# Designs tried in a protein design run: peptides against a protein of PDB entry 3C2G. Part 28

Target 1, 209 residues: chain A of PDB entry 3C2G
Amino acid sequence: IRTFDLLGLLLHDSDAIDGFVRSDGVGAITTVVQYPNNDLIRAGCKLLLQVSDAKALAKTPLENILPFLLRLIEIHPDDEVIYSGTGFLSNVVAHKQHVKDIAIRSNAIFLLHTIISKYPRLDELTDAPKRNRVCEIICNCLRTLNNFLMMWIPTPNGETKTAGPNEKQQVCKFIEIDILKKLMSCLSCEGMDTPGLLELRSTILRSFI

## One batch from the design tools (peptide; aimed at target 1 L11 H12 I17 L49)

Design b2_p17_7_s2 (made by RFdiffusion4, then SolubleMPNN; from b2_p17_7, 7 letters changed)
Fold by OpenDDE base, seed 3:
Structure b2_p17_7_s2 (fold): chain B 209 residues (1-209), chain A 17 residues (1-17)
Amino acid sequence: as target 1 above (209 residues)
Amino acid sequence: MLEELLKLREERLRRVS
């Protein structure tokens, strides 16, 4: 715990973060969070989130790391772990086709739907900090979905990858009325990524028409 | 936005069913 806190204080610039990732820092964190200590898991996942936009991640093997993280956020009860894990996922898949493919093969689309579905409606949450955290988790999931959907949007000048039949079926679950209401509720939360949610709207329109 | 997404839902359900 103290070591991760210290690392978080030292990793305050992009060069230091990139150096940490190049030295297999993500693998090191992933090894540590395998211990059944919730405080350690929380601190480790927070550190993963802090390094999740590092350029060096494009050259980092994620074949073992990403499936492990997906299983962790599937089962862990702590919203802070889910927030950090879904944040990491959304950042690491961005602009990386190989990483998107690993996530999809690891049932990430279905998992994102499961995570969004397990939380109550935001209007039912009276505690503002909890409501905001749940909203952030949902936004992370939806941003990740947006990154997946973008792979299957036809471009005028290129062959687009086609979604498999299972992926198409899983994607269709995100236009359920409950999911759409949660998307709209996130737009009403202060400090949320409204531009990202509007981008998702555009992506949905292009993907489902 | 919600109305547009609901229309897409209805159109997609008709295509997949």
Scores: peptide ipSAE 0.029, ipTM 0.666, DockQ to the pose 0.016
OpenDDE base, seeds 1, 2, 4, 5: peptide ipSAE 0.022, 0.023, 0.018, 0.022; ipTM 0.638, 0.628, 0.521, 0.629

Design b2_p17_7_s3 (made by RFdiffusion4, then SolubleMPNN; from b2_p17_7, 8 letters changed)
Fold by OpenDDE base, seed 2:
Structure b2_p17_7_s3 (fold): chain B 209 residues (1-209), chain A 17 residues (1-17)
Amino acid sequence: as target 1 above (209 residues)
Amino acid sequence: SLEELLRRREELLKRVS
């Protein structure tokens, strides 16, 4: 735990982060969080989030890491773990088609839907820190969804994939009324990544699925 | 607006069904 805390303090420099990632730091974290210690799991996932935008991740195989992380998020009912894990996912899928494919094959769409659905409406949360954390989690999930949806929107200067029937079904469930209401609720929250949420709104409106 | 999203949702569901 102290090691992760120390790393968190040191890894504010982009070169240090890249060095950590190149040294299989992500794999090391995923190994450590397999121990049944909640504090260790929280610290490890937070560190994953901190390195999730590292340039070196483009050269890091995620075929084993992503399924593991998704399973961890699925079985661990900890908002901090979910926040960090969904944040990691959102960052690593950005602009990386092969990573998006791994995530989708690993049931990410259904999982993200489940995560959003389990939380109460934001207006029912009176504790501001809790409300903000929930909003951030939902935002992470929705940003990830946006990255998936963009694969299936025809662009003049890009190869787009056609969503399969299963993927279309998953997406349709994701855009249910409850999810859309939560999207709008998050847009009304102060200090949130409003641009990212607005992008999802735009993507839904422009989608050819 | 939410109304626009809901309208779009209905359009998408009609295409998939």
Scores: peptide ipSAE 0.378, ipTM 0.888, DockQ to the pose 0.016
OpenDDE base, seeds 1, 3, 4, 5: peptide ipSAE 0.366, 0.364, 0.364, 0.361; ipTM 0.884, 0.883, 0.884, 0.882

Design b2_p17_7_s4 (made by RFdiffusion4, then SolubleMPNN; from b2_p17_7, 9 letters changed)
Fold by OpenDDE base, seed 4:
Structure b2_p17_7_s4 (fold): chain B 209 residues (1-209), chain A 17 residues (1-17)
Amino acid sequence: as target 1 above (209 residues)
Amino acid sequence: MLAELLARREERLRRVS
């Protein structure tokens, strides 16, 4: 715990973060969070989120790390772990086709749906910090989904990966009325990028039409 | 601690390859 807090205090600049990632820092964190300690898992996932946009991640083998993290956030009933894990996932798949492929093969689409589905409607959450955290989690999930959908959008150059039938079926679950209501409820959260969420909604809906 | 965890991970990766 203290070591992750100290590392989080040292990783304030992009060069330090990139140096940590080049030194297999992500692999070190994932090794530590294998211990069944909730505080350690929370601290480790928070640190993963802090380094999740590092350029060095493009050169980091994620084939073992990403499935492990996905499993961790699937089984761990902690909003802070889910927030950090979904945030890491959203950032790490951005602009990295190979990482998107690893995530999808690791059942990430279904997991994202499961995460959104397990939370109540935001209007049922009376605690503002809890409501905001749940909103952020839903947004992380939807942003990750958007990053996947972008792979299947025709580029002007005609090279598109086609989503497999399983991926299409999993993606179709996000147009369920309850999922759409949760997305809409995020638009009412304070401090949210409402235009960005509306654009995300539009992109998601257009991917199904 | 981190260096030791890294060394253990490298050793695990070498045993799987």
Scores: peptide ipSAE 0.015, ipTM 0.461, DockQ to the pose 0.028
OpenDDE base, seeds 1, 2, 3, 5: peptide ipSAE 0.019, 0.013, 0.010, 0.000; ipTM 0.493, 0.473, 0.477, 0.357; seed 1 fails the geometry check

Design b2_p17_8 (made by RFdiffusion4)
Pose (drawn by RFdiffusion4):
Structure b2_p17_8 (pose): chain A 208 residues (1-190, 192-209), chain P 17 residues (1-17)
Amino acid sequence: IRTFDLLGLLLHDSDAIDGFVRSDGVGAITTVVQYPNNDLIRAGCKLLLQVSDAKALAKTPLENILPFLLRLIEIHPDDEVIYSGTGFLSNVVAHKQHVKDIAIRSNAIFLLHTIISKYPRLDELTDAPKRNRVCEIICNCLRTLNNFLMMWIPTPNGETKTAGPNEKQQVCKFIEIDILKKLMSCLSCEMDTPGLLELRSTILRSFI
Amino acid sequence: AELETLQEERLEEATKA
């Protein structure tokens, strides 16, 4: 845990996190967090979140790491882990088609739907720290969804990709009534929460 | 204290990326 904390201090900028990724740091973190201990898991995922915007992640073999992290997000009961994992997912799929492909084959879009649907409306959360966390979680999920949807929107540049039935059923779950009600309620609930502005802006983009 | 400030800034940048 202290090693994770120290690496977190050291990796202050882009060059450092890229150096860590080129040294197989992401694979190392994911291997270590297989140990069943929550403090250790929370610490490893915090560091993964920190290095998630690394461009070197375009070169790292993610065929095994990514499905493992999606499974972890699916079953781990604590919000800090969910926060870190979905934050990492949003950055790791950004600008990387082959990584989006890995995530789709592992049902990443279906998982975003499940993560968003499990939480009550933001007005039903009393403690401010927790409400802000659920807010950032939903925001992370929708930002990940938006990084996927770009593939299938007609671009005059000429890269009109066709969605397979697998991608179709996952994306279409986001027009089911339950999640639309929840998403529209985040847009209008009446809530002093620092992450609310970014959430509402991201929701509008998801609908667009 | 300085390293902690840099780490916070790094985390903010990663989450806002």

Design b2_p17_8_s1 (made by RFdiffusion4, then SolubleMPNN; from b2_p17_8, 10 letters changed; failed a check: too like the target's own chain)
Amino acid sequence: SSLLELREERLKRSLSA

Design b2_p17_8_s2 (made by RFdiffusion4, then SolubleMPNN; from b2_p17_8, 10 letters changed)
Fold by OpenDDE base, seed 2:
Structure b2_p17_8_s2 (fold): chain B 209 residues (1-209), chain A 17 residues (1-17)
Amino acid sequence: as target 1 above (209 residues)
Amino acid sequence: SLLEALRQAQLERALNA
């Protein structure tokens, strides 16, 4: 636990983070968080989030890491783990087709739906820290979903992959009324990424029309 | 709103299906 905290303090610049990632730091973290200690898991996932936008991740194999992380998020009820894990996921899939494919094969779309379904509407949460954390989790899920949907939108001169039938079915669950109500509740949250929601809106329109 | 856009997308999908 202390080691991860120390690493988090030391990894405050992009060069240090890249160095850590190049040294298989992500793999090391995922190995350590397999130990059944909640504090260790929290610290490890937080560290994963801190390095999740590293340039060096583009050269890091994630075939074993992503399925493990997704399973961890699925089975662990801790909001901090879910926050860090979904944050990691949203960052690592950005602009990386092969990583998106790994995530999708690992049932990420369904998991995102499950996560959103688990939480109440934000207006039902009276505790501000809890509400903010839930809002951040939902935002991470939405950003990840947006990244997935963008793969299936035709661009001029671009080869677009078509979503499989299973992926289409899973995506359709996000337009269920209960899900939409939860998403709308996020708009009232302070610090919400309004541009991100507008982008998702545009992406959804292009995906379903 | 986002909800309106999502509903519109759903309707358009239904009409084009």
Scores: peptide ipSAE 0.017, ipTM 0.461, DockQ to the pose 0.018
OpenDDE base, seeds 1, 3, 4, 5: peptide ipSAE 0.008, 0.013, 0.015, 0.015; ipTM 0.424, 0.404, 0.436, 0.447; seed 3 fails the geometry check

Design b2_p17_8_s3 (made by RFdiffusion4, then SolubleMPNN; from b2_p17_8, 9 letters changed)
Fold by OpenDDE base, seed 5:
Structure b2_p17_8_s3 (fold): chain B 209 residues (1-209), chain A 17 residues (1-17)
Amino acid sequence: as target 1 above (209 residues)
Amino acid sequence: SELLELAKRRLERALNA
């Protein structure tokens, strides 16, 4: 635990983070989080989040890492793990078609829906820190979904990838009224990226129109 | 545990590279 905290402190700039990733730092973290210790898992996932936007990730094989992380998020009902893990997911899939494909094949769309569905409506949460954390998690999920959906939106100049029938079915779950209500509730959270959430909403709607 | 120590060593190597 202390080691991860120290590691986080050492990764204070983009060059250090990129160097860490190039040296298989993500693989090292995934080795750590296989240990059945909640504090260690939390710390490891937090570190993953910290390095999740590193440029070097584009050259890092994630075929074994990403499915493992998705499974970890699925089985750990820990807000901090879920926050960090969904944050990592949202960042790592950004602008990386190969990574998006790995995530989708690893049932990420279904998992995102499951996560959002399990959390209560934000208006039911009276504790502000908890409410904010839940909002952040939902936002991470929706951002990830946005990255997936963007692949399937037709562009004037070209062939877009088509979603498979299973993916389409899973995406359709996000237009359920309860999911939409949770999305809308996030718009009212203090300190949230409201413009970003509105963009996410727009993308979701466009995917079904 | 041995696994934890291995992981720490790997992380340290990654940081020092």
Scores: peptide ipSAE 0.150, ipTM 0.786, DockQ to the pose 0.041
OpenDDE base, seeds 1, 2, 3, 4: peptide ipSAE 0.129, 0.130, 0.127, 0.146; ipTM 0.774, 0.775, 0.777, 0.790; seed 4 fails the geometry check

Design b2_p17_8_s4 (made by RFdiffusion4, then SolubleMPNN; from b2_p17_8, 8 letters changed)
Fold by OpenDDE base, seed 4:
Structure b2_p17_8_s4 (fold): chain B 209 residues (1-209), chain A 17 residues (1-17)
Amino acid sequence: as target 1 above (209 residues)
Amino acid sequence: SELERKREERLRRAKSA
């Protein structure tokens, strides 16, 4: 736990973060968080989030790391772990197409829906810190979904990947009224990137046209 | 590109400014 905190204090520089990732730092964290210690898992996932935007991740094999993280955020009850894990996921899938493919084949789309579904509506949460954290988790999930959906939207250049039938079925779950209401409720949260959320909404809606 | 929204990168830049 203290080690991860110490690393977090040292990783304020982009070059240091990149160096950590090049030295298989992500693999090291994932090894450590395999132990059933919630404090360790929380600290490790927070560190993952902190390095999740590193350029070196584009060259890092994530075939073993991503499925592990997906399983972790599927089963772990701690909102802080879910926040960090979904944040990591949203950032790493933005790096390379192969990372998106790994996540999708590991049932990430379904998992994103499951995570959003397990939380109550934001208007039912009276505690502001809790409400904000839930909103951030939902936003992380939707941003991840946006990164997936954008692969299947026709570009002016005519090159578009086609979503498989399973992916299409999983995406269709996001048009549930409960999911849409949760997306809309996030627009009312203080400190949120409203233009970004509107973009996400637009992408989701366009995927069904 | 709008496709490469890295939330934490933006947050880190905001903290360094």
Scores: peptide ipSAE 0.053, ipTM 0.716, DockQ to the pose 0.071
OpenDDE base, seeds 1, 2, 3, 5: peptide ipSAE 0.052, 0.045, 0.047, 0.052; ipTM 0.706, 0.710, 0.702, 0.712; seeds 2, 5 fail the geometry check

## One batch from the design tools (peptide; aimed at target 1 H95 K100)

Design b2_p18_1 (made by RFdiffusion4)
Pose (drawn by RFdiffusion4):
Structure b2_p18_1 (pose): chain A 208 residues (1-190, 192-209), chain P 18 residues (1-18)
Amino acid sequence: IRTFDLLGLLLHDSDAIDGFVRSDGVGAITTVVQYPNNDLIRAGCKLLLQVSDAKALAKTPLENILPFLLRLIEIHPDDEVIYSGTGFLSNVVAHKQHVKDIAIRSNAIFLLHTIISKYPRLDELTDAPKRNRVCEIICNCLRTLNNFLMMWIPTPNGETKTAGPNEKQQVCKFIEIDILKKLMSCLSCEMDTPGLLELRSTILRSFI
Amino acid sequence: VSSLFEEQEKSYLGLFES
């Protein structure tokens, strides 16, 4: 845990996190967090979140790491892990088609739907720290969804990709009534939460 | 308008700083 904390302090900028990624740091973190201990898992995922915007992640073999992290997000009961994992997912799929492909094959879009749907409305959360966390989680999920949807919107540049039935059923779950009600309620609930502005802006983009 | 149709990233650097 202290090693994770120390690496977190050392990796202060883009060159450092890229150096860490080129040294197989992401694979090392994911291997270590297989140990069933929550403090250790929380610490490893916090560091993964920190290095997630690395451009070197375009070169790292993610065929095994990514499905493992999606499974972890799916079953781990604590919000800090979910926060870190979905934050990592939003950055790791960004600008990387083959990585989006890995995530789709592992049902990443279906998982985003499940993560958003499990939380009550933001007005039903009393403690401010927890409400801000659920808000940032939902925001991470919808950012990830938006990084996927770009593939299938007609671009005059000429890269009109066709969605397979697998991608179609996952994306179409986001027009089911339950999640629309929840998403529209985040847009209008009445809520002193620092992450609310970014959340509402991201929701509008998801609908667009 | 074009920015609405761009991919986005967020930086989380300094999470371990006091």

Design b2_p18_1_s1 (made by RFdiffusion4, then SolubleMPNN; from b2_p18_1, 8 letters changed)
Fold by OpenDDE base, seed 4:
Structure b2_p18_1_s1 (fold): chain B 209 residues (1-209), chain A 18 residues (1-18)
Amino acid sequence: as target 1 above (209 residues)
Amino acid sequence: DEELFQEETKSYLGLFLP
């Protein structure tokens, strides 16, 4: 825990972060957080989020790291772990096709649905910090989903990847009424960053409008 | 606004449905 806190204090600039990532820092964190300590897991995932946009990640093999993180998010009920993990996922898949493929093969789409499904509607959350965190988690999930969906959007040259049948089925679950209501609750919830969420939605939808 | 968002979301995600 203390080590992760110290690392978080030292990793404030992009060069330091890249250096950490190049030294297999992500692998080191994922190894350490395999120890069943909730505080350690929380701190480790937060550090992962902090380094999740590092350029050096493009050269880091994530075949073992991503499945582990996805499983960790799946089994851990801690909102801070889910927040950090989904944030990491969102950032790490961005602009990296091979990482998207690893995540999808590791059942990431279904996991995103599961995460959204486990939380109540935001308007049912009376605790503002909790509500905000849940909203951020949902936003991370949506951003990640967008990154996946963008792979299947035809390019101007007509080339596109096709979603597999399993992926299509998993995506279908996001149009379930209960899921849509939860997403809507993010926009309608008082005290939330509604403009930010609308911007995210617009970013997602602009490819089809 | 809620209804519009739902319809847009359905439409968007529906493009990937079988």
Scores: peptide ipSAE 0.029, ipTM 0.583, DockQ to the pose 0.029
OpenDDE base, seeds 1, 2, 3, 5: peptide ipSAE 0.021, 0.020, 0.021, 0.020; ipTM 0.579, 0.573, 0.566, 0.514

Design b2_p18_1_s2 (made by RFdiffusion4, then SolubleMPNN; from b2_p18_1, 6 letters changed)
Fold by OpenDDE base, seed 4:
Structure b2_p18_1_s2 (fold): chain B 209 residues (1-209), chain A 18 residues (1-18)
Amino acid sequence: as target 1 above (209 residues)
Amino acid sequence: LSDLFQEQTKSYLGLFLP
């Protein structure tokens, strides 16, 4: 725990972060968080989030790391872990087709749905810190989903990947009324920045042009 | 905005429906 906190304090610049990632720092964290210690898991996921936009991640094999993290998020009922993990996921899949493919094969779309499903509507949350954290989690999920959906948007050049039948089925779950209400609740909450929702909305709008 | 988003989302996600 203290080690991750200390590492977080040392990883303040992009070069240090890249150095950590090049040294298999992500793999090291994922190894450590395999221990059933909630505080350790929380600290490790927080550190993962901190390094999740590192350029060096493009050269890091994530085939073993990403499925593990997805499973960790799935089974761990901790908002801080889910926040950090979904934040990591959203950043690591950005602009990386191969990572998107790994995530999708690892049932990430369904996981995003599950995460959103577990939380109440934001308007039902009276505790502001809790509401804000839940909003951030949902935004991370939607940003991730947006990154996936972007692969299946027809480009002017006619080159687009087609979503498989399983992916289509998983995406269809987001049309459920309860999910849509939760997404709408994010937009209705005053003072909340919902960049993930706005990005998804933008992607939707662009898909109709 | 919420209703519009819902409608747009439904329409877009409808492209994934069989």
Scores: peptide ipSAE 0.028, ipTM 0.606, DockQ to the pose 0.028
OpenDDE base, seeds 1, 2, 3, 5: peptide ipSAE 0.028, 0.025, 0.031, 0.020; ipTM 0.602, 0.597, 0.615, 0.556; seed 3 fails the geometry check

Design b2_p18_1_s3 (made by RFdiffusion4, then SolubleMPNN; from b2_p18_1, 6 letters changed)
Fold by OpenDDE base, seed 3:
Structure b2_p18_1_s3 (fold): chain B 209 residues (1-209), chain A 18 residues (1-18)
Amino acid sequence: as target 1 above (209 residues)
Amino acid sequence: LDELFQEQTKSYLGLFEP
């Protein structure tokens, strides 16, 4: 735990972060968070989020790391782990087709739907910190989904990857009435402390409605 | 940029709408 906190303090610039990632730092964190310690898992996932936009990740093999993280998010009910994990996922799949493919094969679309489904409507949450964290998680999920949808857009060259029937069905679940009501509650919820996430929420969620 | 992003996202989602 203290080691991850110290690493988080030292990894404050892009060069240090890239150096850490090139030295298989993501793999090292993933190995450590396999221990059944909630505080360690929280600290490790937070550090993963901190390095998740590093340029060096484009050259990092994620075939074992990403399925493990998705499983961790699936089984761990901790909002901090889910926040950090979905944040990592959204950043790591951005502009990287092969990483999107790994995530989708690992049932990421279904997991994103499950995460959104498990939380109540934001207007039902009276605790502002909890409401803000749930909003951030939903934003991470939607940003990730948007990144997946981009891969199935027809290109002028006619060569488009087509989503499989299962993927199409899973995407369609995001426009079901109960999900849409939840997303609308996100749009209507005021009193959030993070302006940047509010803007992201408003922009992305309005696209679903 | 927000309008363009929204239009793109709606277009992307429309590929999967029943």
Scores: peptide ipSAE 0.025, ipTM 0.550, DockQ to the pose 0.036
OpenDDE base, seeds 1, 2, 4, 5: peptide ipSAE 0.020, 0.017, 0.021, 0.020; ipTM 0.523, 0.438, 0.451, 0.525

Design b2_p18_1_s4 (made by RFdiffusion4, then SolubleMPNN; from b2_p18_1, 5 letters changed)
Fold by OpenDDE base, seed 3:
Structure b2_p18_1_s4 (fold): chain B 209 residues (1-209), chain A 18 residues (1-18)
Amino acid sequence: as target 1 above (209 residues)
Amino acid sequence: SLSLFQEQTKSYLGLFEP
């Protein structure tokens, strides 16, 4: 735990972060968080989030790491783990087709829906810190979903990767009225940016222009 | 508007259908 905190302090610039990632730092964290200690898992996921936008991740094999992280988020009810994990997922899939494919094959779309479904509407949360954290988690999920959807947007040349039937069915669950009401409640969260939902809306608009 | 967003989302998802 202390080691992860110290690493977080040392990894304060992009060069240090890239150096850590190139030295298989993500794999090292993933190995350590397999130990059943909640504090260690929190610290490890926080560190993963910190390095999740590193340029060096584009050259890092994620075939074993990403499914493990998705499973960890699925089974761990901790908001801090879910926040860090969904943040990592959102960043790591951005602009990387190969990583998107790994995530989708690992049931990421279904997991995102499950995460959103388990939380109450934001207007039902009276504790501001809790409400803000839940809003951030939902936004991370929506940003990740948006990144997946962009993969299936038709190109001007008519070439489009087609979503499989299972993926289509899973995506359709996000347009259920109760889910949409929950997502829209993020826009009513005072003092919070809701980029995930706005990005999704922007992606839809771009698809129609 | 929730209704507008829902309609747009449904239409967008329709683009994924062959």
Scores: peptide ipSAE 0.024, ipTM 0.570, DockQ to the pose 0.027
OpenDDE base, seeds 1, 2, 4, 5: peptide ipSAE 0.022, 0.022, 0.018, 0.024; ipTM 0.591, 0.563, 0.507, 0.607

Design b2_p18_2 (made by RFdiffusion4)
Pose (drawn by RFdiffusion4):
Structure b2_p18_2 (pose): chain A 208 residues (1-190, 192-209), chain P 18 residues (1-18)
Amino acid sequence: IRTFDLLGLLLHDSDAIDGFVRSDGVGAITTVVQYPNNDLIRAGCKLLLQVSDAKALAKTPLENILPFLLRLIEIHPDDEVIYSGTGFLSNVVAHKQHVKDIAIRSNAIFLLHTIISKYPRLDELTDAPKRNRVCEIICNCLRTLNNFLMMWIPTPNGETKTAGPNEKQQVCKFIEIDILKKLMSCLSCEMDTPGLLELRSTILRSFI
Amino acid sequence: SDSLTTALEEVLTDFDEE
């Protein structure tokens, strides 16, 4: 845990996190967090979140790491882990088609739907720290969804990709009534929460 | 209306970055 904390302090900028990724740091973190201990898992995922915007992640073999992290997000009961995992997912799929492909094959879009659906409306959360966390979680999920949807919107540049039935059923769950009600309620609930502005802006983009 | 216009501009920026 202290090693994770120290690496977190050392990796202050883009060159450092890219150096860590080229040294197989992401694979090392994911291997270590297989140990069933929550403090260790929380610490490893915090560091993964920190290095998630690395451009070197375009070169790292993610065929095994990514499905493992999606499974972890799916079953781990604590919000800090969910926060870190979905934050990492949003950055790791960004600008990387083959990584989006891995995520789709592992049902990443279906998982985003499940993560958003499990939480009550933001007005039903009393403690401010927790409400801000759920807010940032939902924001992470929708930012991940938006990085996927670009593939299938007609671009005059000429890269009109066709969605397979697998991608179709996952994306179409986001027009089911339950999630639309929840998403529209985040847009209008009445809530002093620092992440609310970014969340509402991201929701509008998801609908667009 | 201003929030929707900002959101549309951000979506267009996303397409440019893709």

Design b2_p18_2_s1 (made by RFdiffusion4, then SolubleMPNN; from b2_p18_2, 9 letters changed)
Fold by OpenDDE base, seed 1:
Structure b2_p18_2_s1 (fold): chain B 209 residues (1-209), chain A 18 residues (1-18)
Amino acid sequence: as target 1 above (209 residues)
Amino acid sequence: SSLLEEALEQFLKDLEEE
């Protein structure tokens, strides 16, 4: 755990982060966080979040890593792990079609639904730190979903990828009425990522309306 | 489905007001 903390301090610039990633640092972290130690898992996931926007990730195979991380988020009830994991997910899928495909095949859309379903409406949370963390988690989920949905929006040249039936089903689960009610509650919370919500709104309109 | 559509419309409307 201390090693991860120290690494987090040392990885302070993009070159250092890229070096870590090129040296299979992400794989190393995912190996270590397989041990049933909550503190270790938290620290490792936080470090993953820290390196999640690294340029070198575009050259890193994620076929084994990403499904593992998704599973970790699925089974671990820890808000800090979920925060870091969803943050990692949102960053690694950005502008990378191959990574989006891996995530979707690993039921990422439904996982996002599950994560949001776990939490109460934000307006029901009285503890400000908890509410803020939940807001951040939901924002990460929304950003990730937006990135997925954008793949299926027609381009000006008429080219579009069509979502398969499984993807459509996962999306339908995400936009269930109970989920929408929880998302609406986010609008009333201070510090919410309003730009992320607006971006999702735009994508939903383009995709479904 | 109608309830979902109404909820979605309301959600989108709420986003416009923010």
Scores: peptide ipSAE 0.029, ipTM 0.460, DockQ to the pose 0.049
OpenDDE base, seeds 2, 3, 4, 5: peptide ipSAE 0.026, 0.021, 0.021, 0.023; ipTM 0.447, 0.450, 0.545, 0.455

